# Ledger of designs, part 69: peptides against a protein of PDB entry 3QIS

Target 1, 334 residues: chain A of PDB entry 3QIS
Amino acid sequence: PSLELSRREFVFENVKFRQLQKEKFQISNNGQVPCHFSFIPKLNDSQYCKPWLRAEPFEGYLEPNETVDISLDVYVSKDSVTILNSGEDKIEDILVLHLDRGKDYFLTISGNYLPSCFGTSLEALCRMKRPIREVPVTKLIDLEEDSFLEKEKSLLQMVPLDEGASERPLQVPKEIWLLVDHLFKYACHQEDLFQTPGMQEELQQIIDCLDTSIPETIPGSNHSVAEALLIFLEALPEPVICYELYQRCLDSAYDPRICRQVISQLPRCHRNVFRYLMAFLRELLKFSEYNSVNANMIATLFTSLLLRPPPNLMARQTPSDRQRAIQFLLGFLL

## One batch from the design tools (peptide; made by RFdiffusion4, then SolubleMPNN)

Design b1_p12_5_s2 (from b1_p12_5, 5 letters changed)
Fold by OpenDDE base, seed 4:
Structure b1_p12_5_s2 (fold): chain B 334 residues (1-334), chain A 12 residues (1-12)
Amino acid sequence: as target 1 above (334 residues)
Amino acid sequence: MSFEELLEELRE
């Protein structure tokens, strides 16, 4: 069996968070026998492609002289955004198109990723006074490494922030400030806030706006701005409530005093973001007659974003753990 | 602390 491929090299320029790109090519059975094709893992890989890449179809049968279109889809989700922002991963891959009883055909995937404030740590973002797209990639790497080291130092209470030499970090990321300030100003009376989905085009505009500028006004509907806040919180590599405190939040869920003590142990930026969000959400709840928002809905929604189980526990989260997590957050909304 | 008061505290 043999295949002819219309193309073997694919370039995905300016790949962005949550923006789907597609490249298509044709495969043709130029042999005289039916053939089965499949994308196969390389010898050391569990998957035929990186998490941000997909082939559709990834397998199939071709009769003699049959042709099929294959779509190569590049999509950076929350699962790939962090490793692409840091430059730990890149828009580069090699796909192996295997032909049963035939040859392997190699496809080269290349391109560039444009960093996003989505999927960047709160610590790094608090150090970024400019839009992330204005920050040199080398400085992003340094900011992430330094942010990890300072998170550890802050948790250990060992080093007073040496106020003298580095630019004072923001109290909260400008991106989350912009989102919340917009919602506070314009969305408190918005019916079905956080219940109505945003528009995908508006979400992309909001992401691009936050990545490239410091706007006076965020573009899009209040629903899109609200969903952008949820996406931002979901995409954080470390949730607003750090993984190290997850179990303590569950254990304290019915003791409001202990809950406040647990929050006080968060790194400064995480603690400030948590307090800022809770203050906003309490303000939003005053307008429940207009926005149809209630404390149980908000607690349920934001708990999954703010109080995520550590990756090793995600598969083991019980309904009781979820209820405790919701109860923990309710103690800050009421 | 109101949301506005917290915003002021976070701007300092």
Scores: peptide ipSAE 0.038, ipTM 0.771, DockQ to the pose 0.583
Fold by OpenDDE base, seed 1:
Structure b1_p12_5_s2 (fold): chain B 334 residues (1-334), chain A 12 residues (1-12)
Amino acid sequence: as target 1 above (334 residues)
Amino acid sequence: MSFEELLEELRE
């Protein structure tokens, strides 16, 4: 069996969070026998490609002189955004197109990723006074490392943050502030807020706006701005309520005093973001007659974003755990 | 409520 490939090198320029890119190529059976093709894992890989890449179709049959189009789809989800922002991963891969009883064909994937404030830690964003795309990638790495070290020091109740000449971190990320301030100013009377989806084009504009600028106004509808806040919270590498406190939140869910004590133990940036979001959401609830927002809806929606189970517990989340998590948030909304 | 007012609520 033999294949001819129209292309073997693919470049994905300016890959962005949640922006699908596609490159296509053709494979042709230039042999005299039917052939089966498949993308196969490399040695030591579990998958034929990185999580941000997909081939469609990834397998198939070709009759002699048959041709098929294969799409290479690059999509950076919440699951890949953090490692791409840090430069731990890159838009580079090698695909192995295997031909049954034939040879392997190697495809080279390359490109560049544009960092996003989406998928960046709250700690790093609190140190980031400029848009993320104005920050050199080397400095992003340093900011993440320093943020991790300060978080650990904060959790260990060690040395007070030296009041020294280092620029004081923001109390909350500017991106969260921009989103929430916009929603507070313009969306309190928005019918079906957090219930109506945003527009995908507007979401991309909002993401690009937050990554590249400090706007006076966020572009798009209130629904798109609201959904962008949800996407931001979902994409956080660690949820607003740190994984370490997850079980304690569930255990305290029916004791408002203990709930407040648990929140007080969050790292400063996480605690500030939590309080800021809760203050905003309580304000939205005052306008429930206009925006159709109620405490149960908001608690249910934001619980999955703010109070995520640790990765090791995700598969074990019970309906009781979910109800406790909702009850925990309700104690801050009411 | 301005951002400053919300930040004041964060200080309490």
Scores: peptide ipSAE 0.038, ipTM 0.777, DockQ to the pose 0.220
Fold by OpenDDE base, seed 5:
Structure b1_p12_5_s2 (fold): chain B 334 residues (1-334), chain A 12 residues (1-12)
Amino acid sequence: as target 1 above (334 residues)
Amino acid sequence: MSFEELLEELRE
């Protein structure tokens, strides 16, 4: 069997978080026999491609002189955004198109990624006084490393940071401030807030706005700004309630005093973001007659975002654990 | 509460 490929080199310029890009190519059976093609893993890989890449179709049959179009789709989700922001991974891959009883055909994928405040740690964002796109990539790496070390020191109750070395971090990320301040000012009376989805184009504009500027006003509808806040919280590499405290939150869910003590043990930036979000959500609940928002809906929605199970426990989350997690948040909303 | 008032509560 034999294939002809219309293209073997693909370049994805200016790849961004949640922005789909597509490149297409054709394969043709220029042989005299039917053939089966498939994308196969390289040696030592478990998957045929990186998590941000997909081929469609990834396999198929071709009769002699038959042709098929293949789409290469690049999409950076919450699952790959953090490693791309840090430069640990890059927009580079090699695909192996295997022909049964035939040859392997290699496809080269390349491009560049544009960093996002989405998928960046709360600790790093508290150190960023400028938009992330103004920060040199080398400095982003240093900020993530320093943020990890500070989180560990804070959890270990080690010595106060020497007052002299680094600029005082922000109390909350400017991106969280911008989103919540907008919602507080303009969305408290918005009917079906957090229940109606935003527009995908407006979400992209909001993400680009937060990555590149410090706007006076966030663009888009209140629904799009509200969904952007949910996307931001979901994309955090470490949830607002750190994984180390997850089980203690569940164990304390019916004692409001212990719940407050657990929150007091969060790293400063995480604790501040949690208190800020809870204060905003309590204010939003005062307008329930206008916005149709209630404490049970908000607790259910935000629990999955703020109080995520550690990756090793995610597959084992019981309905009882979910109910305890919701009850934990309800104690801060009521 | 203004955001400024909320930031003051976060300083405690």
Scores: peptide ipSAE 0.036, ipTM 0.764, DockQ to the pose 0.247
Fold by OpenDDE base, seed 3:
Structure b1_p12_5_s2 (fold): chain B 334 residues (1-334), chain A 12 residues (1-12)
Amino acid sequence: as target 1 above (334 residues)
Amino acid sequence: MSFEELLEELRE
């Protein structure tokens, strides 16, 4: 069997979070026999491609002189955004198109990723006074390393904040402040807030706006701004309530005094973001007659975002654990 | 509005 490929090199320029890019190529059976093709893993890989890449179709049959179009889809989800923001991963891959009883065909994938404030740590974002696209990539790496060290120091209660660091970090990320300030000013009376989905085009505009600027006003509908806040919280590499405190939150869920003590042990930026979100959500609940928002709906929605089980416990989360997690948040909303 | 100003307004 033999294949002819219309293209073997693919370049994905300016890849962004949640923005789908597609490149197409054709494969033709220039042999005299039917053939089966498939994308196969490289020797050390479990999958045929990186998590941000997909081939469609990834396998199939071709009759002699048959041609099929293959789409290479690049999409950076919440699962890939953090490693791309840090530069730990890049828009580079090699695909192996295997022909059964034939040869392998190599496809080269390359490109560049544009960093996002989505999928960046709260600690790093609190140190960014400018939009992430204005920050040199080398400085992003330094900010993440420094943020890890400051988190560890804060958890260990050992070192007083070195008063000598010339630039005090922000109390909360400017991005989350912009989202919440907008929602507070313009969305408290919005009917079905957090219940109606945003527009995908508006969500992309909001993400691009937060990555590139410090706007006076966020573009898009209140629903799109509200969904952008949910996406931001979902994309965090570590949830607003750190994984280390997850079990303690569940154990304290019915004791409001212990709940407040657990929150006081969060790193400063996480604690500030948590308090800020809870203050906003309590304010939003005062307008329940207008926005149709209730404490149970909000607690259920935000629990999955703010209080995620650690990766090692995800498969074991019981309905009881979920109810305790909801009850923990309810104690801050009521 | 600052973060601090917004937190004050949300506490009233």
Scores: peptide ipSAE 0.040, ipTM 0.781, DockQ to the pose 0.143

Design b1_p12_5_s3 (from b1_p12_5, 5 letters changed)
Fold by OpenDDE base, seed 1:
Structure b1_p12_5_s3 (fold): chain B 334 residues (1-334), chain A 12 residues (1-12)
Amino acid sequence: as target 1 above (334 residues)
Amino acid sequence: MSFAELLEALRE
């Protein structure tokens, strides 16, 4: 069996978080026998492609002289955004199109990723006074490494950060400030806030806006700005409540005093973001007659974002654990 | 308290 491929090299320029890109090619059975094709893992890979890439169809049958169009879909989700932001991964892959009893055909995937404030750590963002697209990629790596080292140092050493000549970090990321300040100013009376989905186009505009500028106003509807905040919190590599404190939050869920003590042990940026968000949400709850937002809804929604189980415990989360996590947040909303 | 004022309060 043999195949003819219309294209073997694919370039995905300016790949962005949550923006789907598609490239198509045709395969043709130029042989005399029916053939089965499939994308197969390379040696030592578990998957035929990286998590941000998909082939559709990834397998199929072709009769002699039959042709099929294959779509290569590039989509950076929350699961790939962090490793692409850091440059640990890149928009590069090799796909192996296997023909049963035939040859392997190699497809080269290349391109560039544009970093996002979505999927960047709170620590790095607190050090980032300019939009992420204005920051050289080399400095992003340094900021993440330094942020990790400071997080570790802050956990190990109650030593006050030496007020040395380095520019003081922001108390909260500017991106969170922009989102929350917008919602506070314009969305407190918005009916069904956090219950109505935003528009996908507006979400992309908001993401691009936060990645490229410090706007006076965020574009899009209040629903889109609200959803952008949720997406931002979901995409954080480390949740606002660090994984190390997850179990302690559950254990303290019914003791508001202990809950506050647990939060006090968060890294400064995480603690500030948590307090800032809780203050916003408490203010939003005062407008419940207008926005239809209640404490139980908010606690349920934000628990999954702010108080995530560590990856090793995700599969073991019980309904009781979820209820404790909700109760923990309720103690800050009421 | 404006959220700007809240940011200032987080500096304490």
Scores: peptide ipSAE 0.038, ipTM 0.768, DockQ to the pose 0.305
Fold by OpenDDE base, seed 4:
Structure b1_p12_5_s3 (fold): chain B 334 residues (1-334), chain A 12 residues (1-12)
Amino acid sequence: as target 1 above (334 residues)
Amino acid sequence: MSFAELLEALRE
């Protein structure tokens, strides 16, 4: 078996969070026998590609002189955004196109990723007074490392950081402030808020806006701004309620006093974001006649975002655990 | 603390 490939080197420039890029190439059976092709894992890999990459089709049959188009799709989801933001992963891969009883063909994937405030830690974002795209990549790495160390320190020592006025972290990330302040100003009377999806183009504009600027007004519909807030919360590497407090939130779910004590143990930025969001959501509930928002809907929606099970427990989350998590949030909405 | 008061307190 033998193939001819129209291209073997692919460059994906300016890859962004949630922005699909596609590159296409052709494979042709230049042999005299039918060929089965497949993308195969490298020796130590479980998958044929990194999580942000996909080939379509990834396998198939070619008759002699048959040609097929293969799409290489690059898409950075919430599952890949954090490792790309930190520079732990990069837009680089090698694909192995295998022929059954034939040879391997190597494809080189390269490119650059543009960091996003989506998928960046709350701790790092509280230190970013400028848009993330204005922050040098080297400084982003330092901020994530420092943020991890400070989270650990803040859990151990409730010492007020007596840091000089210029270096003080923000009380909440500017990005979440911008989203919530917009929704508070313009969306309290929005019918079906958090129930109607945003426009994909508007979501991309909002993400790009938050990554590159400090806008006076967020672009797009109230629905798109609301969904952008949900996407932001979902993409956080550490949820607003830190994983280490997850079980305690479930255990306290029916005691509002204990729930408040658990929240008081969050790192400062997480605690501030939680309180800020709960205050906003309680304000939205006053306008339920206009926005169709109710406490049960909001608690159900935001539970999956704010009170995520640790990755090791995600597959084991019971309906009882979900109900306790919802009840925990209800105690802050009512 | 109202949402507005919290918002102000988070801006200071």
Scores: peptide ipSAE 0.033, ipTM 0.736, DockQ to the pose 0.668
Fold by OpenDDE base, seed 2:
Structure b1_p12_5_s3 (fold): chain B 334 residues (1-334), chain A 12 residues (1-12)
Amino acid sequence: as target 1 above (334 residues)
Amino acid sequence: MSFAELLEALRE
């Protein structure tokens, strides 16, 4: 069996968070026998491609002189955004198109990723006074490393934030401020807020806006801005309530005094973001007659975002744990 | 309380 490939080199320029890119190529059976093709893992890989890449179709049959179009789809989800932002992973891969009883065909995937404030740590974002796209990649790495070290120091209560460091971190990420301040100003009376999906095009515009600028107003509908806040919180590598405090939040869920003590133990940026969000959500609940938002809906929605189980406990989360997590947040909304 | 005032209150 033999294949002819219309292309073997693919370049994905300016790959962004949640922006689908597609490159297509044709494979043709230039042999005299039917053939089966499939993308196969390399020797040490479990998957035929990296998590941000997909081939469609990834396998198939071709009769003699038959041609099929294959789409190579690049999509950076919440699962790949953090490792791409840090430069731990890159838009580079090699695909092996295997022909049954034939040869392997190698496809080279290359490109560049544009960093996003989505999937960046709260600690790093609190150090970023400018949009992430204005920050050199080398400085992003340093900011993540410094952020990790400061988180650890803060959790250990070892070092007061040196008041003398010429660049005090922001109290909250500017991106969170922009989203929440917009929603507070314009969305308190929005019917079905956090219940109606945003538009995908508007979400992309909001992401690009936050990555590249400090706007006076966020573009898009209130629904798109609200969903962008949810996406931001979901994409955080460390949730607003750090994994280390997850169990303590559940254990304290019915004691409002202990709940507040647990929150006081968060790293400063996480604690500030939590308090800021809770204050916003309490204000939003005053307009429930207009926005159809209630405390149970908000607590249920934000629990999965703010109070995520650690990865090792994800598979073990009971309905009781979920209810405790919701109850924990309700104690800050009511 | 404006969200600006809230951000100021988070500095205390």
Scores: peptide ipSAE 0.037, ipTM 0.765, DockQ to the pose 0.284
Fold by OpenDDE base, seed 5:
Structure b1_p12_5_s3 (fold): chain B 334 residues (1-334), chain A 12 residues (1-12)
Amino acid sequence: as target 1 above (334 residues)
Amino acid sequence: MSFAELLEALRE
């Protein structure tokens, strides 16, 4: 069996968070026998491609002289955004198109990624006074490494060593401030806030705006700005309530005094973001007659974003754990 | 602390 491929080299320029790119090519059975094709893992890989890449179809059957179109889809989700932002991973891969009882065909994928404030740590963002696209990639790496070390020191109650000439970090990321300040000013009376989805085009404009500028006003509808806040919180590599405190939040869910003590143990940036969001959401609840927002809806929605189970416990989350997590958050909304 | 007071305190 043999195949002819219309193209073997693919370049994905200016790949961005949540922006789908597609490249297509054709495969043709130029042999005399039917053939089965599949994308296969390389040596030591578990998957045929990186998490941000997909082939469609990834397998199939071709009669003699049959042709099929294959789409190569590049999409950076929350699962890949952090490693691409840090430069740990890149828009480069090799796909192996295997022909049963035939040869392998290699496809080269290349391109460039544009960093996003989405999927960047709260600690790193608090050290970024400029938009992330103005920050050199080398400095982004240093900021993430330093941010990890400062988080660990904070959790260990280690006194920060000398006030070297390091610029004081922001109390909250400017990106969170921009989103919440906009919603506070313009969305308190918005009907069905956090219940109506945003527009995908507006979401991309908001992401690009936050990555490239410090705007006076965020573009798009209040629904798109509200959804952008949810996407931001979901994309955080470490949730607003750090994984180390997850179980203690569940254990304290019915004691409001212990809940406040648990929050006080968060790293400074995480604690500030949590308090800032809770203050905003309590203000939003005063306008429930206009915005149709209630405490149970908000607690249910934000609990999944702010209080995520550690990756090793995700598959074991019980309905009781979810109820305790919601109750924990309700103690800050009421 | 009101939301507005918290917002101002977080800008400093």
Scores: peptide ipSAE 0.038, ipTM 0.761, DockQ to the pose 0.655

